# Peptides against a protein of PDB entry 3T7K, part 25

Target 1, 248 residues: chain A of PDB entry 3T7K
Amino acid sequence: KAEKILARFNELPNYDLKAVCTGCFHDGFNEVDIEILNQLGIKIFDNIKETDKLNCIFAPKILRTEKFLKSLSFEPLKFALKPEFIIDLLKQIHSKKDKLSQININLFDYEINGINESIISKTKLPTKVFERANIRCINLVNDIPGGVDTIGSVLKAHGIEKINVLRSKKCTFEDIIPNDVSKQENGGIFKYVLIVTKASQVKKFTKLINDRDKNETILIVEWNWCVESIFHLNVDFTSKKNVLYQKK

## One batch from the design tools (peptide; aimed at target 1 K67)

Design b2_p16_3_s1 (made by RFdiffusion4, then SolubleMPNN; from b2_p16_3 with V3I L6K N11K V13K)
Fold by OpenDDE base, seed 5:
Structure b2_p16_3_s1 (fold): chain B 248 residues (1-248), chain A 16 residues (1-16)
Amino acid sequence: as target 1 above (248 residues)
Amino acid sequence: SEIEEKAKETKDKELP
């Protein structure tokens, strides 16, 4: 069916998109529309897998979804597009009135507001945002909203190699893992990095660490610190926003 | 259109 629909066009674009959708098209597309999109070089995947070499996200706006946050880790994220791209494309293709010999849909007209070229360009960097920040191993409290698996998966996509889940009520100093990074000459490396949810956890972990390892560097942040770092593809260590405790 | 309605379909949860 798709071939017959597309046969009216003398030339078909190849958009070369490997995409996921978030905040749109949750139930997917009909079979004919998937075939059409595929013939135009648009492949839509249900889930993010590294092997798929995803380069695109469809979303109506910037979202704090797992998919959206992970899309900023694509290598590169080539396009972040509004669902209107697909809508307009399929409408044009299904139109019986348009004697158009060509599909005239430009990807650049459908950019998600707030995902600019500065953000896109950072996805071309050879390193991930937390890797660039010398954050390799983190401690994550088990009571984090969104769950440790989802949060952990997002953090891993952005270069955190090891996530240690802390049972906040039961944990001891021995349960806290160091951020095992070689001292690079010019970067403040925090030996202990923790993501926490409560002020009581800050008090607990700072005491545990300072009682046992008094002179070590500590960074305790909220999840929002990670989110802001991801959305900017940069860690700003000068900002106190979402930092609960810092010892240099 | 059917495609416009599908574009509004969302079940992805925003993280806190």
Scores: peptide ipSAE 0.580, ipTM 0.958, DockQ to the pose 0.952
OpenDDE base, seeds 1, 2, 3, 4: peptide ipSAE 0.579, 0.579, 0.579, 0.580; ipTM 0.957, 0.958, 0.957, 0.957

Design b2_p16_3_s2 (made by RFdiffusion4, then SolubleMPNN; from b2_p16_3, 5 letters changed)
Fold by OpenDDE base, seed 4:
Structure b2_p16_3_s2 (fold): chain B 248 residues (1-248), chain A 16 residues (1-16)
Amino acid sequence: as target 1 above (248 residues)
Amino acid sequence: DEVEKKAKETKDIELP
């Protein structure tokens, strides 16, 4: 059926998209539309797997979804597109009007607002955002909204190698892992990096660390610090936004 | 349009 529909075009584009959708197309596409998209080099995947070499995200806007946050870790993210791309494409293809010699849909017309070339360019870097920031090992409180698995998965996608989950009420100093990064000369490496949810956790962890490992560098942040870092594909250590405690 | 309807359907949860 798709072949018969597409036979109306003399030339078919190959968009070379390997994409996931978030905030759109939850129920997917019908079989014919999937086949049409596939013939146009648009492959939609339900889940993010590194093996699929995903290069595209479809979303109506910047979202704080797991998929959207992880899409910024694609190698590279080539396109972040609005769902209107697919809508307009399928509308043109299903149109009964005159033999269009060509599909006239340009990917660049459908860019998600706020995902600019500066962001896209950073996804071409050989390192992930937290890797560039010298954050490889973090401590994550077990009461993090969204859950440690989801949050941890996003953080790992962005170059955090080790996530230590802290049971905030029961943890001791020995449960806190150091951020094991070789001192590179050019940036304040924090020995202890923690993502917390409450001011009481800040007080607890700062005390535990300062009492047992005096004068060490500590960074305690909210999840929003990570989100902002992901959305910018840059860690701004000059910003105090979402930083709960910092000791350099 | 069914495609437009599907395009708006989402169950993805935004992380807090």
Scores: peptide ipSAE 0.513, ipTM 0.937, DockQ to the pose 0.959
OpenDDE base, seeds 1, 2, 3, 5: peptide ipSAE 0.513, 0.512, 0.511, 0.511; ipTM 0.938, 0.937, 0.937, 0.937

Design b2_p16_3_s3 (made by RFdiffusion4, then SolubleMPNN; from b2_p16_3 with V3L E5K L6K N11K)
Fold by OpenDDE base, seed 4:
Structure b2_p16_3_s3 (fold): chain B 248 residues (1-248), chain A 16 residues (1-16)
Amino acid sequence: as target 1 above (248 residues)
Amino acid sequence: SELEKKAKETKDVELP
């Protein structure tokens, strides 16, 4: 059926998209439309797997979804596109009225607002955002909204290798892991990096660390610090935004 | 259109 629909076109574009959707197309496409998209080099996946070599995200806008946040870790993210791309494409293909010899849909017309070439270019870097920031091992409180698994999965996608989950009420100093990064001379390396949710946790962890490992560097941030870092694909250590405690 | 409806269908939760 898809072949018959596409037979009216002399040439078919190959968009070479391996995509996931977020904030759109939750129920997917019908079989014919999937096949049409596949013939156009558009493969849509339900979930993010590294093996799929995903290069595209469909979303109506920048979203704080797991998929969207992880899409910024694609190697590279080639395109971040609005769902209107697929809509207009399929509408054009299914149109009986237009004697179109060619499909005239340009990917660049459907870019998600706020995902610019500067962001896309950073996804071509050989390192992940937190890797570049010398953040390899973090401590994450167990009561983080969104859950430690989801948050942890996003953080891992962005180069955090080890996530230590802290039971905030019961944890001791011995439960806190150091950020095991080789001291590079020019990078502000924090020995202890923690993501927390409450001011009481800041007080607790700062006390525990300072009492046992005096004068060490500490970074305590909110989840929003991570989100902002992901959305910019850059960690700004000069910003105090979403930083709850910092000791250099 | 049905496609436009599908384009708005989401169950993805935004993280806090």
Scores: peptide ipSAE 0.575, ipTM 0.953, DockQ to the pose 0.958
OpenDDE base, seeds 1, 2, 3, 5: peptide ipSAE 0.572, 0.574, 0.571, 0.573; ipTM 0.953, 0.953, 0.953, 0.953

Design b2_p16_3_s4 (made by RFdiffusion4, then SolubleMPNN; from b2_p16_3 with V3I E5K L6K N11K)
Fold by OpenDDE base, seed 4:
Structure b2_p16_3_s4 (fold): chain B 248 residues (1-248), chain A 16 residues (1-16)
Amino acid sequence: as target 1 above (248 residues)
Amino acid sequence: SEIEKKAKETKDVELP
């Protein structure tokens, strides 16, 4: 059926998209439309797997979804596109009225607002955002909204290798892991990096660390610090936004 | 259209 529909076009574009959708197309596509998209080099996946070499995200806007946040870790993210791309494409293909010899849909017309070439270019870097920031091992409180698994999965996608989950009420100093990064001379390396949710946790962890490991560098941030870092694909250590405690 | 309806279908939760 898809072949018959596409037979009216002399040439078919190959968009070479391996995509996931977020905030759109949750229930997927019908069989014919999937096949049409596939013939146009648009493969849509339900979930993010590294093996799929995903290069595209479909979303109506910048979203704080797991998929969207992880899409910024694609190697590279080639396109971040609005669902209107698929809508217009399929509308054009299914149109009986237009004697179109060619599909005239340009990917660049459908870019998600706020995902610019500067962001896309950073996804071509050989390192992940937290890797570049010398953040390899973090401590994450167990009561983080969104859950440690989801949050942890996003953080890992962005170059955090080890996530230590802290039971905030019961943890001791011995439960806190150091950020095991080789001291590079010019990078502000924090020995202890923690993501927390409450001011009481800041007080607790700062006390535990300072009492046992004096003069060490500490970074305590909110989840929003990570989100902002992901959305910019850059860690700004000069910003105090979403930083709850910092000791250099 | 049906495709426009599908485009609005989402169950993805935004993280806090």
Scores: peptide ipSAE 0.616, ipTM 0.963, DockQ to the pose 0.959
OpenDDE base, seeds 1, 2, 3, 5: peptide ipSAE 0.615, 0.614, 0.613, 0.614; ipTM 0.963, 0.963, 0.963, 0.963

Design b2_p16_4 (made by RFdiffusion4)
Pose (drawn by RFdiffusion4):
Structure b2_p16_4 (pose): chain A 234 residues (1-94, 102-181, 189-248), chain P 16 residues (1-16)
Amino acid sequence: KAEKILARFNELPNYDLKAVCTGCFHDGFNEVDIEILNQLGIKIFDNIKETDKLNCIFAPKILRTEKFLKSLSFEPLKFALKPEFIIDLLKQIHQININLFDYEINGINESIISKTKLPTKVFERANIRCINLVNDIPGGVDTIGSVLKAHGIEKINVLRSKKCTFEDIIPNDVIFKYVLIVTKASQVKKFTKLINDRDKNETILIVEWNWCVESIFHLNVDFTSKKNVLYQKK
Amino acid sequence: SFDININHPNDPQLPE
């Protein structure tokens, strides 16, 4: 059936996209539209799996979704495209000349896309390997944890902030000895006291979640930035 | 039709 629709074309382009959508196409399209996309070398997965080697993301703009943040750890991310690409493409299908250049997500330029080719992840480059994360983090630890691990963090230690003792805190073994992601000033005081009491001479970095998000959007951890840094001892 | 919603319940923005 989709072949009939496509039989009217002399030649079909191979867009070679393995993509997820975020902020768009939250189920699929109709079955015909889907089979057409595959015939054009466009495959859209429901969720991100490391072994599918996704290279594209469809989104109306830069978004803070798990999908968008994880797309910045594709190996490599080749295309970050507005959903209008698929829309214009299917409109024309129903010769094919829709191109991959008229549909960039504004704010995601080549300089950022290109960093996804780097042989390291953003937090791996920053020597942030093992972190502690408060259990009350907005988005929940499982998701935030998945995003951070997709960006080079190997160990996520979750702290029940009200209950945890110093012994529960894991060092950042790879440089900050202790890295914590927190929500409340009430947590900064408790953790600096605990660590200062028990490991006085060591280094600490305490940041908000937004610090990690900014680092991902830039694919760079800027240690000279005070934005979203709640406490540091270096 | 095309479903484009940046605040879709199954694809939430991660809060600050």

Design b2_p16_4_s1 (made by RFdiffusion4, then SolubleMPNN; from b2_p16_4, 6 letters changed)
Fold by OpenDDE base, seed 3:
Structure b2_p16_4_s1 (fold): chain B 248 residues (1-248), chain A 16 residues (1-16)
Amino acid sequence: as target 1 above (248 residues)
Amino acid sequence: MYDIDVNHPKDPQLPD
């Protein structure tokens, strides 16, 4: 059926998209449309797997979903597109107007606002955002909204190697892991990096660390600090936004 | 599986 529909076109584009969707297409696609998209070099996956070499995200806007955040870790992310790309494409293809010899849909017309070439270019870097920031080991409180598994998965996609989950009510100093990175001359390396949810945790962890490991560097942030870092594919250590405690 | 929007407790969870 797809072949018959596409036979009216003299040439077909190859978009070369391996994509996931977030915040759109909840009902999926019918078999014919999937076949059409496949013939146009568009493959949509249900989940993110590293083996699939995904290069595209479909979303209506910048989202804080697991898929969207992870898409910024693609190697590279080639396109971040609005769902209207697929909608308009399929609409044009299904249109019975006989005179269209070519599909006239340009990917660049459907870019997600805020995901520009600067962001896309950073996905071509050989390192991940937190790796570049010398953050390899973090402490994560167990009561984080979204759950430690989801948050941890996103953070790992962006270069955090080790996530230590802290039981906020029961943890001691010995439960806190250091960020095991070699001292770089020009980079503010924090020995202790923690993601917390509330001010009481800041007070607790700062006390525990300062009482036992005096004069060490500490970074305590909220989840939004990580999100902003991901959205920019850069950690701005000059910004105090979403930083709850910092001791250099 | 619904995309989990990991928002701050004060941030409205974006509906899927």
Scores: peptide ipSAE 0.033, ipTM 0.676, DockQ to the pose 0.115
OpenDDE base, seeds 1, 2, 4, 5: peptide ipSAE 0.028, 0.044, 0.021, 0.030; ipTM 0.629, 0.661, 0.602, 0.627; seeds 1, 2, 5 fail the geometry check

Design b2_p16_4_s2 (made by RFdiffusion4, then SolubleMPNN; from b2_p16_4 with N5D I6V N10K E16D)
Fold by OpenDDE base, seed 5:
Structure b2_p16_4_s2 (fold): chain B 248 residues (1-248), chain A 16 residues (1-16)
Amino acid sequence: as target 1 above (248 residues)
Amino acid sequence: SFDIDVNHPKDPQLPD
């Protein structure tokens, strides 16, 4: 069926998209439309897997979904597109009235607002955002909204190698892991990096660390610190936004 | 019609 529908076009574009969708198309596509998209070089995946070499995200806007946050870790993210791209494309293809000999849909007309070339260009860097920031090992409280698995998965996609989950009510100093990174000459490395949810946790962890390791560097942040870092694909250590405690 | 839903339960936005 897809072949018959597409036969009216003299030439078919190859968009070369390997994409996931977030905030749209939750019901998926029918078989014919999937076949059409495939013939146009558009492959949509249900989940993010590194092996799929994803290069595209469909979303109506910037979202705080796992998929959207992870899409900024694609190597590279080539396109961040509004769902209207697919909608308009399929409408054009299914239109009986259009005596069009070719498909006339330009990817660049469907860019997600706020995902500019500066962001896209950073996804071409050989390192991940937290890797560049010398954050390899973090401590994450177990009561983090969104769950440690989801949050952890996003953080790992962006270069954090080890996530230590802290039982906030029962943890001791010995449960806190150091950020094991080699001291690079010019970069402030925090020995202890923690993501917390409550002021009480800040007080607890700062006390535990300072009582046992008084002279060490500590960074305690909120989840929003991570999100902002991901959205900008840059860690700004000069910003106090979403930083709950910092000891250099 | 393709639905646009930024708050779908299977694809939730992570909280602030």
Scores: peptide ipSAE 0.547, ipTM 0.945, DockQ to the pose 0.893
OpenDDE base, seeds 1, 2, 3, 4: peptide ipSAE 0.539, 0.520, 0.328, 0.546; ipTM 0.943, 0.937, 0.847, 0.944

Design b2_p16_4_s3 (made by RFdiffusion4, then SolubleMPNN; from b2_p16_4, 5 letters changed)
Fold by OpenDDE base, seed 4:
Structure b2_p16_4_s3 (fold): chain B 248 residues (1-248), chain A 16 residues (1-16)
Amino acid sequence: as target 1 above (248 residues)
Amino acid sequence: MFDIDENHPKDPQLPD
């Protein structure tokens, strides 16, 4: 069926997209449309797997979903596109009225607002955002909204190697892991990095660390600090936004 | 240097 539909076009584009969708296409695609998309070099996957070499995300806007956040870790992310790309493409292909000899849809017309070439270009870097920031080991409170597995998976996709889950009510100093990174010459390495949800945790962890290791560097942030870092593919240590406690 | 800024975290959106 797909071949017959596409036979009206003299040339078919090859978009070379390996994509996931988030915030759109919840019902998926029918078999014919999947086949059409496949013939156009558009492969849509249900889940992110590293083996699939994903290079595209479909979303209506910047989202805080696991898929969207992980898409910024693709190597590279080539395109972050609005679902209207697929919608308009399929409409054009299914249109019997248009004597279109060619599919003329430009991917750049469907870019997600706020994901520009500057962001896309950073996905070509050989390192991940938190790796560049010398954040390899973090402490994550167990009561984090979205759950430690989801949050942890996103953080790992962005170069955090070890996630230590802290039981906020029962944890001691010995439960807190150091950010074990070799001192690089260029940038403040925080010995303790923590993601917390509330001010009471800041007070607790700062006390625990300062009582036992008072001279060490501490960074306590909200999840939003991680999200902003991911969205920019850069950690801005000069910004106080979403930083709950910092000791340099 | 000590710096404390208290904010409310926004929940991550679950995968769809």
Scores: peptide ipSAE 0.318, ipTM 0.653, DockQ to the pose 0.070
OpenDDE base, seeds 1, 2, 3, 5: peptide ipSAE 0.284, 0.290, 0.235, 0.025; ipTM 0.729, 0.732, 0.676, 0.563

Design b2_p16_5 (made by RFdiffusion4)
Pose (drawn by RFdiffusion4):
Structure b2_p16_5 (pose): chain A 234 residues (1-94, 102-181, 189-248), chain P 16 residues (1-16)
Amino acid sequence: KAEKILARFNELPNYDLKAVCTGCFHDGFNEVDIEILNQLGIKIFDNIKETDKLNCIFAPKILRTEKFLKSLSFEPLKFALKPEFIIDLLKQIHQININLFDYEINGINESIISKTKLPTKVFERANIRCINLVNDIPGGVDTIGSVLKAHGIEKINVLRSKKCTFEDIIPNDVIFKYVLIVTKASQVKKFTKLINDRDKNETILIVEWNWCVESIFHLNVDFTSKKNVLYQKK
Amino acid sequence: TKEEEEEEQEKLFSQS
């Protein structure tokens, strides 16, 4: 059936996209539209799996969804495209000349896309390997944890902030000895006291979640930035 | 729905 629709074309382009959508196309399209996209070398997965080697993201804009943040750890991310690409493409299909250049997500330029080719992840480059994360983090630890691991963090230690003792805190073994992601000033006080009491001469970095988000959007951890840094001892 | 879930997630991720 989709072949019939496509039989009217002399030649079909191979867009070669393995993509997820975020902020768009939250189920699929109709079956015909889907089979057409595959015939054009466009495959859209429901969720991100490391072994599908996704290279594209469809989104109306830069978003803070798990999908958009993880798309910045594709190996490599080749295309970050507005949904209008698929829309214009299917509109024409129903010769094919829709291109991959008229549909960039504004704010995601080549300089950032290119960093996804780097042989390291953003937090791996920053020597942030093992972190502690408060259990009350907005988005929940499983999701935030998945995003941070997708960006080079190997160990996520979750702290029940009200209950945890110093012994529960894991060092950042790879440089900050202790790295914590927190929500409340009430947590900054408790953790700096605990660590200062037990490991006075060591280094500490305490940040908000937004510090990690900014680092991902830039694919760079800027240690000279005070934005979203709640406490540091270096 | 999936759309509402992503919107709620993005809202939560925007929080400190």

Design b2_p16_5_s1 (made by RFdiffusion4, then SolubleMPNN; from b2_p16_5, 6 letters changed)
Fold by OpenDDE base, seed 5:
Structure b2_p16_5_s1 (fold): chain B 248 residues (1-248), chain A 16 residues (1-16)
Amino acid sequence: as target 1 above (248 residues)
Amino acid sequence: SKEEEEKKLEELFSQG
């Protein structure tokens, strides 16, 4: 059926998209439309897998969903597109207008607002955002909204290698892991990095660390610190935004 | 639904 529909076009574009969707297309696509999209070099996946070499995300806007945050870790993210790209494309293809010899849809007309070339270009870097920031090992409280698995998965996609989950009410100093990074010449390295949800945790962890390891560097942040770092694909250590405690 | 799940995730991430 898809072949018959596409036969009216002399040439078919190859968009070369390997995409996931978030905040759109919840009902998926019918078999014919999937086949059509495949013939145009558009493959839509349900989940993010590294092996699929994903290069595109469809979303109506910038979102804080797992898929959207992870899409910024694609190598590279080539396109961040509004769902209207697919909608308009399929609409054009299914159109009964006999005279359409070509599909005329430009990807650049469907960019997600706020995902600019600067952001896209950073996804071509050989390193991940937290890797560049010398954050390899972090401590994450177990009561974080969204769950440690989801949050952890996002953080790992962006270069954090080890996530230590802290039982915030029961943890001791011995449960806190250091950020094991070699001293690089040009960057502030925090020995202890923690993501917490409330002020009581800040008080607890600062006391535990300072009592046992008094002279060490500590960074305690909220989840929004990570989100902003991801959206900018850069960690700004000069900003106090979403930083709950910092000791240099 | 997938939509409800994504909305919940978006809301949760915004509250943190």
Scores: peptide ipSAE 0.027, ipTM 0.679, DockQ to the pose 0.791
OpenDDE base, seeds 1, 2, 3, 4: peptide ipSAE 0.026, 0.026, 0.026, 0.026; ipTM 0.673, 0.678, 0.673, 0.673; seed 3 fails the geometry check

Design b2_p16_5_s2 (made by RFdiffusion4, then SolubleMPNN; from b2_p16_5, 5 letters changed)
Fold by OpenDDE base, seed 2:
Structure b2_p16_5_s2 (fold): chain B 248 residues (1-248), chain A 16 residues (1-16)
Amino acid sequence: as target 1 above (248 residues)
Amino acid sequence: SKEEKEKELEKLFSQP
């Protein structure tokens, strides 16, 4: 069926998109449209797997979903596109009125607002955002909204190797892991990095660390600190936004 | 629904 529909075009583009969707296309696509998209080099996947070599995300805007956050870890993310790209593409293809011999859709017209070339270019870097920030091992409180698995998965996608889950009410100093990174000459390395949800945790962890390891560097942040770092593909250590405690 | 789950996740991630 798709072949017959596409036969009216003299040339078919190959978009070479391996995509996931978030905040759009919840009902999926019919079999004909999937086949059409596949013939145009557009493959849509339900889930993110490293083996799929995903290079695209469809979303109506910047979202704080797991898929969107992880898409910024693609190697590279080639395109972040609005769903209207697919909608308009399929409309043109199904249109009997358009005497178009060619599909005329420019991917650049469908870019997600706020995902610019500067962000896209950073996804071509050989390192991940938290790797570049010298954050390898973090402590995550167990009561984090969204759950430790989802949050941890996003963080790992962005270069955090080890997620230590802290049982906030029961944890001791011995439960807190150090951020084991080689001292690079030019970067402030925090020995203890923690993601917390409330001020009482800040007080607790600050006390535990300072009582046992007084001279060490501490970074305590909220989840939004990580999100902002991901959206910028850069950690700004000069910003106090979403930083709950910092000791250099 | 998938949409509801994504909206819930977005909401959860937007909350401090």
Scores: peptide ipSAE 0.025, ipTM 0.668, DockQ to the pose 0.821
OpenDDE base, seeds 1, 3, 4, 5: peptide ipSAE 0.025, 0.025, 0.024, 0.025; ipTM 0.668, 0.665, 0.662, 0.667

Design b2_p16_5_s3 (made by RFdiffusion4, then SolubleMPNN; from b2_p16_5, 8 letters changed)
Fold by OpenDDE base, seed 1:
Structure b2_p16_5_s3 (fold): chain B 248 residues (1-248), chain A 16 residues (1-16)
Amino acid sequence: as target 1 above (248 residues)
Amino acid sequence: SKEEEEKRLEELNSLP
């Protein structure tokens, strides 16, 4: 069926998209439309796997979903597109009215607002955002909204190697792991990095660390600190936004 | 499930 539908076009574009969707296309695509998209070089995957070499995200806007946040870790993210790209493409293909010799849909007309070339260019860097920030090991409280698995998966996609889950009510100093990175001469390395949800956790962890490991560097942040760092593909250590406690 | 994805979306998009 797809071949018969596409036979009216003299030339078919090859978009070379390996994509996931978030916040759109919840009902999926019918088999004919999937085949049409495949013939146009558009492959849509249900889940993110590194082996698939994904290069595209479909979303209506910037979202804080696992898929969207992880898409910024693609190597590279080539395109962040609105779902209207697929909608308009399929509409044009299924249209009987226009003797279109060619499919005239430009990817650049469907860019997600706020995903600019500066962000796209950073996805071509050989390192991940938290790797560049010298954040290798973090402590994550177990009561984090979204769950430790989802949050942890996003953080790992962006270069965090080790996630230590803290049972906030029962944890001791011995449960807190250091961020084991080689001391670079230029500073900016925090020995303890923690993601927390509550002010009471800040008080607890600062006390535990300061009582047992005096004069060490501590960074305690909200999840939003990580999200902002991901959206910018840069960690700004000069910003106090979403930082709950910092000891340099 | 769609419901789990929507719930995750809400949880991740909720500003603390």
Scores: peptide ipSAE 0.031, ipTM 0.703, DockQ to the pose 0.462
OpenDDE base, seeds 2, 3, 4, 5: peptide ipSAE 0.029, 0.029, 0.030, 0.030; ipTM 0.694, 0.697, 0.704, 0.700; seeds 3, 5 fail the geometry check

